# Designs tried in a protein design run: peptides against a protein of PDB entry 5EG6. Part 21

Target 1, 151 residues: chain A of PDB entry 5EG6
Amino acid sequence: RLRSQTVSTRYLHVEGGNFHASSQQWGAFYIHLLDDDESEGEEFTVRDGYIHYGQTVKLVCSVTGMALPRLIIRKVDKQTALLDADDPVSQLHKCAFYLKDTERMYLCLSQERIIQFQATPCPKEQNKEMINDGASWTIISTDKAEYTFYE

## One batch from the design tools (peptide; aimed at target 1 E43 L68)

Design b1_p18_5 (made by RFdiffusion4)
Pose (drawn by RFdiffusion4):
Structure b1_p18_5 (pose): chain A 148 residues (1-2, 6-151), chain P 18 residues (1-18)
Amino acid sequence: RLTVSTRYLHVEGGNFHASSQQWGAFYIHLLDDDESEGEEFTVRDGYIHYGQTVKLVCSVTGMALPRLIIRKVDKQTALLDADDPVSQLHKCAFYLKDTERMYLCLSQERIIQFQATPCPKEQNKEMINDGASWTIISTDKAEYTFYE
Amino acid sequence: EEEEEEEVEEYLKEHIHR
């Protein structure tokens, strides 16, 4: 959110995008700290904590973003030292692992990576673009099937 | 639609390891 500005992470046309009309449900998988990038990867059980490495996989298309480090957001900053459990409707930032402070970010409908600004005296913090702050929430679905 | 769901499940089983 930048209420009219609300956009959702979604996959269509073979790309991730920030949609104003539809939202995707993504599996969030924990990965070990030393797992490497690839189409194939190993996931682990457990509750998601800030600072951990994760893979987001579209439940509809199966496509996935690169490895991300989920980080807690305070106002406009990513807190690199935060390690508590990720909770419902928390604000999060996703650092693209092994990049120069590049975060998952929206530019209108587009999903891009955007570099964070290091903080002056508080070096466990990085300033992030407004489009790099994401609210997380668990999802569910009900299905009913009938025929005449 | 059911076929597409099955394909996605097979693809994920082939590439996501535990």

Design b1_p18_5_s1 (made by RFdiffusion4, then SolubleMPNN; from b1_p18_5, 6 letters changed)
Fold by OpenDDE base, seed 2:
Structure b1_p18_5_s1 (fold): chain B 151 residues (1-151), chain A 18 residues (1-18)
Amino acid sequence: as target 1 above (151 residues)
Amino acid sequence: EEEEKEKVKKYLEEHIHK
């Protein structure tokens, strides 16, 4: 069980007290698991365990300590975010970061900028939301903590 | 895109914590 997981993601990093995007940089972050009912705030209680899709997380910059708003990490299938996936997060698959308590807003990279992308409901499948490639993120564990790869 | 950029900036300014 993990209290936190150190991950690295391309493009997203913190510079000058702000979040920025760069195609040449990998930002290092702590991903913290939160309870589903955890409120937004500077201080938060980290939950033990392996992170699963659908859970609430906090991304904290490993360098500056700056934290993004609460996110729900969701599994990505092609260009869709899965709303009901709950299996353990895998480094082999891309993920999407839903901004919690928003109308289908996701963290998205667009033209070297971080934007809030609104997903479109999938007409055919109620358990999916259509996102663009910029809203699909690759995360790689950077620590030596126990981690299992899922296919 | 600029509109979304501004929305993101505002949202992050309100919700980003250090």
Scores: peptide ipSAE 0.167, ipTM 0.721, DockQ to the pose 0.036
OpenDDE base, seeds 1, 3, 4, 5: peptide ipSAE 0.074, 0.097, 0.044, 0.037; ipTM 0.641, 0.664, 0.603, 0.598

Design b1_p18_5_s2 (made by RFdiffusion4, then SolubleMPNN; from b1_p18_5, 9 letters changed)
Fold by OpenDDE base, seed 2:
Structure b1_p18_5_s2 (fold): chain B 151 residues (1-151), chain A 18 residues (1-18)
Amino acid sequence: as target 1 above (151 residues)
Amino acid sequence: DEEKEKEVKELLAKRIHK
């Protein structure tokens, strides 16, 4: 199970004061659980407890303090994001990061850039959205905020 | 296809504890 803690993810990295993609490095980030009604801003209150799919989170670079907008962490099944999954986040599964209050926009790797990419609705499965491979993330919990992994 | 891609805004975060 995942709690508000430091995590590492491939590609997502902060350098030079901005988010970018690096195939050779794993970025270190804090993943913070937020209340569902938490507003967007530089300041935010962190909620205690295990993170569940469907909950609102903040990803903050452990080095620079740079953050992405509020995200909803969603469970990934193959090439789809599950909209109604609410079990605890597991490192056994990839995840997707829905940009909160957008039209199906997900955090996505595109070449060397980090962008938001619109998922495609599943006509016969309203509880799923089809995402591309760049929007599927692997996160690994770490014990150090300063942890960096180079491949 | 460009309609499906947008820039991600970034913020300098300040964590507040309960």
Scores: peptide ipSAE 0.374, ipTM 0.863, DockQ to the pose 0.277
OpenDDE base, seeds 1, 3, 4, 5: peptide ipSAE 0.299, 0.251, 0.152, 0.176; ipTM 0.823, 0.800, 0.740, 0.747

Design b1_p18_5_s3 (made by RFdiffusion4, then SolubleMPNN; from b1_p18_5, 10 letters changed)
Fold by OpenDDE base, seed 3:
Structure b1_p18_5_s3 (fold): chain B 151 residues (1-151), chain A 18 residues (1-18)
Amino acid sequence: as target 1 above (151 residues)
Amino acid sequence: SKEEEEKVKEELAKRIFK
């Protein structure tokens, strides 16, 4: 028997002064760790250390310097964003970017445009919010990485 | 099964994709 599969990959990219998603080009971004009480602005203080889920970050394009508003990086479980996860961010796990100080707004891909998507509360699970598939992202380093798996 | 997990460091630029 024969099987076929189509996989579509989209990369966060900055072009023409705007954030968008590209199927062929990808940008490189600095993910700056901020203090939880850091105010919004062009200038900000960066903290040292590994980034953990639940922490405040700034995404800055390495080429243009263009930045998104302050984000909370959150762990993703299936179609939900976890509100209480605090372990170190893994490049092998999906994540979501919550727009800080908004009503459950997340960085989301719609076609090739980057928009804000409002997550839906989970009444039965207060530590989770339902997100769109477009709001789920993966982070990798710019250097080549080889992962070893074992049983 | 287990995997060697690579943590996200702020020292290097990252790529973000779906």
Scores: peptide ipSAE 0.348, ipTM 0.712, DockQ to the pose 0.040
OpenDDE base, seeds 1, 2, 4, 5: peptide ipSAE 0.026, 0.017, 0.055, 0.034; ipTM 0.466, 0.490, 0.636, 0.546; seed 2 fails the geometry check

Design b1_p18_5_s4 (made by RFdiffusion4, then SolubleMPNN; from b1_p18_5, 7 letters changed)
Fold by OpenDDE base, seed 4:
Structure b1_p18_5_s4 (fold): chain B 151 residues (1-151), chain A 18 residues (1-18)
Amino acid sequence: as target 1 above (151 residues)
Amino acid sequence: EEEKRKEVEKLLKERIHK
């Protein structure tokens, strides 16, 4: 289970005031739970409790303080993002980060770059959106500010 | 396609807060 805490994810990190991707480095981020009606901005109030899929979160670099726009963390099943999952976030599942108030845009790694990827509606299942592998993230709970990945 | 990707990346960077 994840609370508002520090997590690490592969590839995503901050360097020189920008978000970058590295195949060998894991970035450490604070994942903050927000209210669903929280407005966009540099200042925000953090909620207590376990983070559930479908909730609004902020990813803040634990080192630089750089933050992405408001995201909705969604559960990933195979190559689809689930739109209606609301169970607690687990490390046993990959997740997707939907950019709030966009047309199905997700945080994505593409060719060592961090971009937005537009998901495709699933024609057979309205509660799912098709994403690529780059938009599927593995997160690890950690109290460490830095992590180096070794294969 | 790559040009579109770069545009999206730029847009994302512009939305980043500190």
Scores: peptide ipSAE 0.033, ipTM 0.622, DockQ to the pose 0.038
OpenDDE base, seeds 1, 2, 3, 5: peptide ipSAE 0.031, 0.036, 0.033, 0.026; ipTM 0.636, 0.655, 0.624, 0.555; seed 2 fails the geometry check

Design b1_p18_6 (made by RFdiffusion4)
Pose (drawn by RFdiffusion4):
Structure b1_p18_6 (pose): chain A 148 residues (1-2, 6-151), chain P 18 residues (1-18)
Amino acid sequence: RLTVSTRYLHVEGGNFHASSQQWGAFYIHLLDDDESEGEEFTVRDGYIHYGQTVKLVCSVTGMALPRLIIRKVDKQTALLDADDPVSQLHKCAFYLKDTERMYLCLSQERIIQFQATPCPKEQNKEMINDGASWTIISTDKAEYTFYE
Amino acid sequence: DPIKSAGSGNMSAPVWYP
């Protein structure tokens, strides 16, 4: 959110995008700190905590973003030292692992990476673009099937 | 309520880069 500005992470046409019309449901998988990037990867059980490495995988298309470090957001900053459980409707940032402070970010409908600004005296914090702050919430679905 | 991992084990998925 930048209420009219609301966009959702979604996959269509073979790309991740920030959609104003549809939202995707993504599996969030915990990875070990030393797992490497690839189309094949190992996932672990447990509750997601800030600072942990995760993979987001589209439940519909099966496509995934690169490894991300989920980080807590305070106003406009990513807190790199935060390690408590990720909770419903928390504001989060996703750092693309092994990059120079590049975060998952939207530019209108586009999903891009955007570099964070290091903070002056508080070096456990990085300033992030407004499009790099994402609210997380668990999803569910009900299905009914009939025929005449 | 906390967010839980969607599963465990070996997986394969095409990777998309922003």

Design b1_p18_6_s1 (made by RFdiffusion4, then SolubleMPNN; from b1_p18_6, 6 letters changed)
Fold by OpenDDE base, seed 2:
Structure b1_p18_6_s1 (fold): chain B 151 residues (1-151), chain A 18 residues (1-18)
Amino acid sequence: as target 1 above (151 residues)
Amino acid sequence: EPIKSSGSGKMKAKVVYP
């Protein structure tokens, strides 16, 4: 599951055909490693192995089967996304999801909505982009494959 | 622990844009 760093209790989930964030409801996601040259589509080839920063991934909801577009997972240092990090992704570290083939757009939490947030270039460090806390995520492994709903 | 890719091979999923 994905947890936003803006509000620690907010989790990414799918509802009504859209991605949302909830404090009570969360979804389990498959994170699929793709080849760097994999094209966008409803069908894609998944690679085996450990995920590293800078690699292309697909996030697929375990319940609905809906997926976000191709993302590049990037390491986060405070409020900056690192563009050149390539070490293995850890659950203990913050990460950001860059929407591939966009102008610095990142997956971001805004209130209860999931939006695209445009990062600002870092003036002094070309290997960093400035993001907000809503664009910083934590990956938590889970054994749950289904949503838990609180009505 | 490092995060491992889920599965391998051909996968299908409907794309949703935020």
Scores: peptide ipSAE 0.634, ipTM 0.954, DockQ to the pose 0.883
OpenDDE base, seeds 1, 3, 4, 5: peptide ipSAE 0.634, 0.629, 0.633, 0.632; ipTM 0.952, 0.953, 0.952, 0.954

Design b1_p18_6_s2 (made by RFdiffusion4, then SolubleMPNN; from b1_p18_6, 5 letters changed)
Fold by OpenDDE base, seed 2:
Parts: C-alpha cells; sequence; structure tokens
Structure b1_p18_6_s2 (fold): chain B 151 residues (1-151), chain A 18 residues (1-18)
C-alpha cells in the first residue's frame, strides 16, 4: 500500500473510478516495472526484477484493476526529488512519483484527493526538484508482516 | 527492503488520470 508522508493515516485507494486518499480506507497496489521506452496504454509489458529509482512503473489497484499513468519513481532527499538517483527502491526511503512526459508534475495528496503537483526546479542543483510533503510517499509491502514505520 | 516488480509479461489495466 501507499501512504503520503503528509498524512500518516490517509492511504491511496480507488473510489468511483478515481484515485483518492482516505483515513478509513486503503488500497493495495501492484507496482509493475516497465521499459523506459514503453508507450502509454491499457496494455503494457511488465519486466521482472527489483525496481530502481529513475525507472518507469505502473501502479495498479489490486481491487479495481485501475491504473495510474506511467510514472517515474524518484528518490526523495528532504523536500527534493532526485533526478539522477538509480539505486534500488527500498521501503525505508521516501519516494516521489513523477508523471511521465509532464512538466515536473508529481503524484500528490491534497486533502482527500490525489492531484498533480508541479515541482519547482532547484536553481543551484540541476539534479534536484523541489516537492511538497504531499508528494512524498512511503511504500509498505503487503507481502510483509504489519509493522510501524518510523520517519 | 527492496521493492520487486509484480509479475512479468503482458498486463492490461484501464488508465485513470489524477
Amino acid sequence: as target 1 above (151 residues)
Amino acid sequence: MPIKSSGSGKMKAPVVYP
């Protein structure tokens, strides 16, 4: 499942054909690794392996089968998304989801809605973009035992 | 712990835009 760092009790889920966040409801998701050159569409080819930052992924709701558009998963350092990180993604690290082929738009929690939030370029650090807390996410594997994650 | 890709091969899912 996915959780925004801004609101610890609100989890991403699908309702009425749209992605939402709720304190009472949460969604389990499949995260699928795609090739960098994979086109957007309802049908896509999934690759095996451990996901690395900078790679293209699809998030699919395990209940409804609905998917977000192609995302690039990026490493988060404080309130910045790193554009050149390529190490393996870990549950211990915050991440951001860049909407592929947009002008710095990131998946963001605002109130109880999932929106696109435009990151601001870092003038002194070209390899970073400034994001808000709502665009910082924590991934909790549903295959693991329940535990408390400390920020 | 590292995050592993779910499955492999052709998948189908309708797209919802935020």
Scores: peptide ipSAE 0.629, ipTM 0.955, DockQ to the pose 0.878
OpenDDE base, seeds 1, 3, 4, 5: peptide ipSAE 0.623, 0.616, 0.616, 0.616; ipTM 0.954, 0.954, 0.954, 0.955; seed 4 fails the geometry check

Design b1_p18_6_s3 (made by RFdiffusion4, then SolubleMPNN; from b1_p18_6, 7 letters changed)
Fold by OpenDDE base, seed 2:
Structure b1_p18_6_s3 (fold): chain B 151 residues (1-151), chain A 18 residues (1-18)
Amino acid sequence: as target 1 above (151 residues)
Amino acid sequence: SPIKSSGSGKVKAKVVYP
């Protein structure tokens, strides 16, 4: 599950065919590692392995099968997303989800809605982009099963 | 704890844009 780092705890979940945030309800998601050159689509190839910052991932709701577009998972330092971090993603460490092939758009919580938030370049640090608290997430593991899919 | 990719192979999922 994903939790946004805001004043109040909000969890990512799917309701009514859309991604929402709830203070009480949370969805379980698969986090799929993709190749950097994997195209966007309703069918994609998943790689095995530990996820590192900077890699491309797909978040898929385990219940509905709905997915966000391709994301690049980035490390968060305070209110900035790091562009060059490549260490393994930790469950309890804050992260940001950059929408791939956008102009600094990040997955963001606004009230109970999931929106795209445009990060601002950091003038003093080229390897950082300024994000808001709603764009900072924490990954929490669940006990739900993971699956391997075959053609 | 490091995060591991969920499964492998072909995955189908409806894309929803925020």
Scores: peptide ipSAE 0.685, ipTM 0.962, DockQ to the pose 0.859
OpenDDE base, seeds 1, 3, 4, 5: peptide ipSAE 0.676, 0.671, 0.683, 0.676; ipTM 0.961, 0.961, 0.962, 0.961

Design b1_p18_6_s4 (made by RFdiffusion4, then SolubleMPNN; from b1_p18_6, 6 letters changed)
Fold by OpenDDE base, seed 2:
Parts: C-alpha cells; sequence; structure tokens
Structure b1_p18_6_s4 (fold): chain B 151 residues (1-151), chain A 18 residues (1-18)
C-alpha cells in the first residue's frame, strides 16, 4: 500500500477509471521498475531488481490494470523530497513520486482526490524540493508482489 | 524491507493522469 502522510488515513485506489483516495477502500498496486530512458506509453518494459530512489517506476493497479504515468520515486526528508538520493527504497519509509518530465509535480493526496502538487524549490538546497504532507507516501507490501498506497 | 520491482518484461497498462 501507498500511504500519504496526512492527518487522515486514506488509501489509493482506482474507481471509475481514475485514481482516487478512500478512507475505506484501498487498492493493491504493482510497482514496476523501468529504465531511465523508457518512454511513456501503455506498453513498457519492466526491469527486475530492488527499487532505488531516483529510479523511474510505474504504479499499476492490480485490479483494473490502470497505471499512473511514469514516476520517479524520491526519498523524503521531513517536508522535502531529495533529488539525489539513490539508496534502496524500503517499506514504511516516506517517499514521494515525482511525475517524470514535469515541473516539480508530485503525486499528492488532496481530500479524496489524487492530484499533482507542484513542489517549491529549496533556495538554499538545490538537491531538495519542498513538498506537502499529502505528497509524502508510505509503502506497505501485501501478500503478493503488490503494494498498497494510503495516506 | 526493500521494495522489489514487480515482475519483468513487457507490461501493458492504461495511463491515467491525476
Amino acid sequence: as target 1 above (151 residues)
Amino acid sequence: MPIKSSGSGKMKAKVVYP
């Protein structure tokens, strides 16, 4: 599961062809590692291995088969996303999902909706971007190679 | 626990933008 670190716990799921957040319903997702040069599309090549911060991933709903666009998973330090972290991603550690090829847009929970939140550059730290709590996620594994995302 | 990539090879998924 993917949990956003907001006041209330809400789970990422797919409903009506869109990604939503629910306090009662949750979805299981596959997290697929992609090559850095993988293009966006409905078909993509998945790499095996442990995911590291800074790498490109696809989140695919295990039920609907729908996916978010390519994301770069980034390490979170307090209220900032680290741009240069490259250590392995671990469960229960906070992470952020940068929408690849955007201007600092991150996957964010707002109310019951999944939105893009534009991070603010850190003036004094070029390797960090300021995000809100809704853009900070926690990943928890399920029984399968699936993960649930919740706030 | 480290997070491992789910599977390998060609995958298909409809892209939904938030």
Scores: peptide ipSAE 0.649, ipTM 0.957, DockQ to the pose 0.917
OpenDDE base, seeds 1, 3, 4, 5: peptide ipSAE 0.617, 0.642, 0.606, 0.621; ipTM 0.951, 0.956, 0.947, 0.951

Design b1_p18_7 (made by RFdiffusion4)
Pose (drawn by RFdiffusion4):
Order: structure tokens, then sequence, then C-alpha cells
Structure b1_p18_7 (pose): chain A 148 residues (1-2, 6-151), chain P 18 residues (1-18)
């Protein structure tokens, strides 16, 4: 959110995009700190905590973003030292692991990476673009099937 | 517990914003 500005992470046309009309449901998988990038990867059970490495995989298309470090957001900053459980409707930032402070970010409908600004005296914090702050919530679905 | 998964790649990589 930048209420009219609200966009959702979604996959269509073979790309991740920030959609104003539809939202995707993504599996969030915990990865070990030393797992490497690839189309094949190992996931782990447990509750998601800030500072942990995760993979987001589209439940519809099966496509996934690169490994991300989920980080807590305070106003406009990513807190790199935060390690408590990720909770419903928390603000989050996703650092693309092994990059120079690149975060998952939207530019209107586009999904890009955007570099964070290091903080002056508080070096456990990084300033992030407004499009790099994401609210997380668990999802569910009900299905009914009938025929005449 | 641990398990191995396979994911698909999107048509384009993420672009760097300015």
Amino acid sequence: RLTVSTRYLHVEGGNFHASSQQWGAFYIHLLDDDESEGEEFTVRDGYIHYGQTVKLVCSVTGMALPRLIIRKVDKQTALLDADDPVSQLHKCAFYLKDTERMYLCLSQERIIQFQATPCPKEQNKEMINDGASWTIISTDKAEYTFYE
Amino acid sequence: SHRTLTAHSPNNPLATGE
C-alpha cells in the first residue's frame, strides 16, 4: 500500500507482477541458511522467523522468486537484526539473498529489485523504497462442485 | 523435517530499479 494504491503479488503471463485486480497465494518455504540458489532446493519445516531464508512459490503456476531473507519493517526501514516469528498482517521486506542490498519492490504493476539505503549511525537498519514494504497474511480457500 | 522441491523460473529476471 502506497487504499487506492493497493497492489498484490501475483503471477501472470509468465512473470511476477504487482496486480490491482488479482492476488496470488504463495507457498512460503523455510530454507537453511546455507542452501544455494537453484530450480531444485531443499525446504524445512517450522515457523517462519525474520532473518530466515525463504522461497516463495506460486501455488497456481509453480514459479518461484529467488531466495529471500524476510525482514521486519519499521515505518520505512528494514530491521536486519529482528528474529521474532512472522505474524499475520505484519509489514515485511524481502531481501534478495546475495545481492548488494536489493529488495523485492514494485514499480506500479512491475516487480523489480531496488537497492536499499544504508542507515547512518544505525547500521542494523536499511532504508527501503515504499514499494519494497509488503504485508503478509495466510490464505485459505473453499471449493464446491456440482453438475446438473 | 526436510524435503526437496522443484520450481519453475519466470520468463524474465528481476530488473534493477533506479

Design b1_p18_7_s1 (made by RFdiffusion4, then SolubleMPNN; from b1_p18_7, 11 letters changed)
Fold by OpenDDE base, seed 2:
Structure b1_p18_7_s1 (fold): chain B 151 residues (1-151), chain A 18 residues (1-18)
Amino acid sequence: as target 1 above (151 residues)
Amino acid sequence: MSRKVKAKKPASPLEVGE
């Protein structure tokens, strides 16, 4: 299970005041659980506890303190994000980060850039949205402030 | 329990991919 803690994810990194992609480094982030009604801002209230799919989270770079906008963490099935999954987040599976209060925008890796990418509604399956591989993230719990990945 | 956390906003917003 995932809780409010430090996590590591491949590619996502902060440099020069912005998010960018790094193939050699795993970025370390604090993942904070928020209330669903928590407002966007540089100061926010966080909760303790286990994180479930569908909940609102904040990702904060452990090195720079830089944060992404509020995200809803969603379960991924193949190349689709599940909209109604609410079970505890599993580190064994990929996840997607929906930018809260947007029109199907997801955190996405595109070459050397970190962008927001618009998902497509899934035909015949209203509980799913089609995403690309760049919008599917692998996260692991870690106590490391910085992590370098070697292949 | 709840606590306040401060974090920095990036220099620029995330760009929209096409």
Scores: peptide ipSAE 0.586, ipTM 0.931, DockQ to the pose 0.917
OpenDDE base, seeds 1, 3, 4, 5: peptide ipSAE 0.523, 0.547, 0.522, 0.579; ipTM 0.918, 0.923, 0.915, 0.929

Design b1_p18_7_s2 (made by RFdiffusion4, then SolubleMPNN; from b1_p18_7, 12 letters changed)
Fold by OpenDDE base, seed 4:
Structure b1_p18_7_s2 (fold): chain B 151 residues (1-151), chain A 18 residues (1-18)
Amino acid sequence: as target 1 above (151 residues)
Amino acid sequence: MKKKIKAKKPKEPLEIGE
């Protein structure tokens, strides 16, 4: 099970103040669990616990301290993101990162770029959205590294 | 337990892909 911790994911990297894709190394990030009502900002409150699909998270680069916008981590089934899954996140499966408060925008790898990709509604399955392969991420838990300040 | 974290905002918003 995944909890608030350091994780590694391929391709996601930070350089020049922005996120970009790099195939040379796995990116090191800290994944933070947020309350559903936590506001967007450079300062945010986090909580302990195991992360479940459907919950709000923050990914912070371990090297630069750069953070993505608030994300909802969602379970992936083939080329679809599940909207109603709420079980604990499994590292054995790929996940998708929905950009919170957007119209079906997901974190996506496109060539050497990190972009937002708009998922398509699944007409026959209301609990699913169609995503591309670039929007499916593999995350692996790593040894905990302390690089952030808690106030 | 709740803690306050400080992080940095990217220079530019994520690009919207087509």
Scores: peptide ipSAE 0.575, ipTM 0.935, DockQ to the pose 0.857
OpenDDE base, seeds 1, 2, 3, 5: peptide ipSAE 0.524, 0.469, 0.443, 0.545; ipTM 0.923, 0.901, 0.898, 0.928

Design b1_p18_7_s3 (made by RFdiffusion4, then SolubleMPNN; from b1_p18_7, 9 letters changed)
Fold by OpenDDE base, seed 5:
Structure b1_p18_7_s3 (fold): chain B 151 residues (1-151), chain A 18 residues (1-18)
Amino acid sequence: as target 1 above (151 residues)
Amino acid sequence: MKRTLKAKKPKSPLEIGE
């Protein structure tokens, strides 16, 4: 399970006061859990706890302190983001970051740029929307934690 | 536990992809 902690992700970096893509190394970030009603701003309140899909998070660069807008972390199923998943985030699977309060905009890697990409609705599956590969992210915990697995 | 943090806003907003 993922909790409010330091994480690493491929490609996402900060340079010159902006987010960009870099293949040279993994970027280090803090992922913070926010209340659902937390407002956007440079000052925000965070809480401890395990992160579930559908919750609001804040990604902050560990080096520069630069932050992305509020995001909703969503579960990925093949080429779609699930809108109603609420189980604990698994680091074994890719996730998507919906930009909160937008029209289906997701954090996306496009060549050397970090952009917003608009997902396409799934007409026959209202609980899903189509994303591209660039909008699927892998997150790895940088904190040492003990996990217990059950069959 | 809750705490208040400060983080910097990027100089430019994220671009909208084509």
Scores: peptide ipSAE 0.568, ipTM 0.934, DockQ to the pose 0.873
OpenDDE base, seeds 1, 2, 3, 4: peptide ipSAE 0.520, 0.503, 0.450, 0.551; ipTM 0.923, 0.918, 0.907, 0.931

Design b1_p18_7_s4 (made by RFdiffusion4, then SolubleMPNN; from b1_p18_7, 8 letters changed)
Fold by OpenDDE base, seed 4:
Structure b1_p18_7_s4 (fold): chain B 151 residues (1-151), chain A 18 residues (1-18)
Amino acid sequence: as target 1 above (151 residues)
Amino acid sequence: MSRTLKAKKPKEPLAVGE
């Protein structure tokens, strides 16, 4: 189970005031749990607790303090993001970051750029959206002692 | 317990890609 804490992810970095991709090292970020009704802004209120899929989070670069827009962390099943999963976030699974209040836009790695990629609705499964590999992220707790594995 | 934090907004918004 993941709590509001520092996490690491590959490729995601900040340079020159913008997010970019780097394969040379893992980037360190704070992941903060927000209320579902928390407004977008540089100032925001965070909550304590375990993070579940479907909840709203803020990713903040631990080095620069740069933040992405509000994200909904979603569970990934192969090349699909699950819309209704609400179990605790597991380090065993890849995740996707939906940009909140967008038309199916997800945080995505494309070559050396960090972009937003529009997912395609899954025709036969309304609870899934089709994403690509670049929109699937691996996150790990920087403090493994604070993380509880969930299967 | 809750707390208020401040973080910086990127210089440019994330580009939409294909």
Scores: peptide ipSAE 0.562, ipTM 0.928, DockQ to the pose 0.886
OpenDDE base, seeds 1, 2, 3, 5: peptide ipSAE 0.552, 0.522, 0.527, 0.520; ipTM 0.928, 0.918, 0.921, 0.918

Design b1_p18_8 (made by RFdiffusion4)
Pose (drawn by RFdiffusion4):
Structure b1_p18_8 (pose): chain A 148 residues (1-2, 6-151), chain P 18 residues (1-18)
Amino acid sequence: RLTVSTRYLHVEGGNFHASSQQWGAFYIHLLDDDESEGEEFTVRDGYIHYGQTVKLVCSVTGMALPRLIIRKVDKQTALLDADDPVSQLHKCAFYLKDTERMYLCLSQERIIQFQATPCPKEQNKEMINDGASWTIISTDKAEYTFYE
Amino acid sequence: NKSGDVTPFTPTKIRHKE
């Protein structure tokens, strides 16, 4: 959110995009700290905590973003030292692991990476673009099938 | 600041840790 500005992470046309019309449901998988990037990877059980490495995989298309470090957001900053459980409707930032402070970010409908600004005296914090702050919530679905 | 495209992919296999 930048209420009219609301966009959702979604996959269509073979790309991740920030959609104003549809939202995707993504599996969030915990990865070990030392797992490497690839089309094949190992996931682990447990509750998601800030600072942990995760893979987001589209439940519809199966496509995934690169490894991300989920970080807590305070106003406009990513808190790199935060390690508590990720909770419903928390604001989060996703750092693309092994990059120079590049975060998952939207530019209108586009999904891009955007570099964070290091903070002056508070070096456990990084300033992030408004499009790099994401609210997380668990999802569910009901299905009914009939025929005449 | 720097920016760029995010490259998504399709996983070949997802393993589960024992």

Design b1_p18_8_s1 (made by RFdiffusion4, then SolubleMPNN; from b1_p18_8, 9 letters changed)
Fold by OpenDDE base, seed 1:
Structure b1_p18_8_s1 (fold): chain B 151 residues (1-151), chain A 18 residues (1-18)
Amino acid sequence: as target 1 above (151 residues)
Amino acid sequence: MKSGEVVPFLPKKIFKAK
């Protein structure tokens, strides 16, 4: 017999100075495009334009201004992050956020926490590395989130 | 998606014991 389970929904949210996963609240984030050579810091130069996979971005909480470290936004194919994809980011596609200057660390949801998850190299596919489902994200506009998603 | 856009992340489905 299969064990009884429930399904719950989690959103990226900032509370108490930390990034959390909430079932009741979600945060809206600015996604800022940076130059590839932009240094880490609270102050950064934002570029205009459409974001492409492989580019460096900053996620900033629209309410608190809290920011994550510099990220590379990568395209996701099933359970793999693509290292060489460079097409425009689509809200219909899953994406992963690689933390720059780390050994394959990705932004990941684990339980109610936002953590770093280390991807595993794909030995036979050098342009891919394996991530878990928690490290895959889907982005939508705030307008859609307001009317589409609820508990 | 454009730089400077405000976006939320879609909810994730989490399974737990009932």
Scores: peptide ipSAE 0.209, ipTM 0.607, DockQ to the pose 0.025
OpenDDE base, seeds 2, 3, 4, 5: peptide ipSAE 0.206, 0.154, 0.201, 0.194; ipTM 0.610, 0.595, 0.608, 0.604; seed 5 fails the geometry check

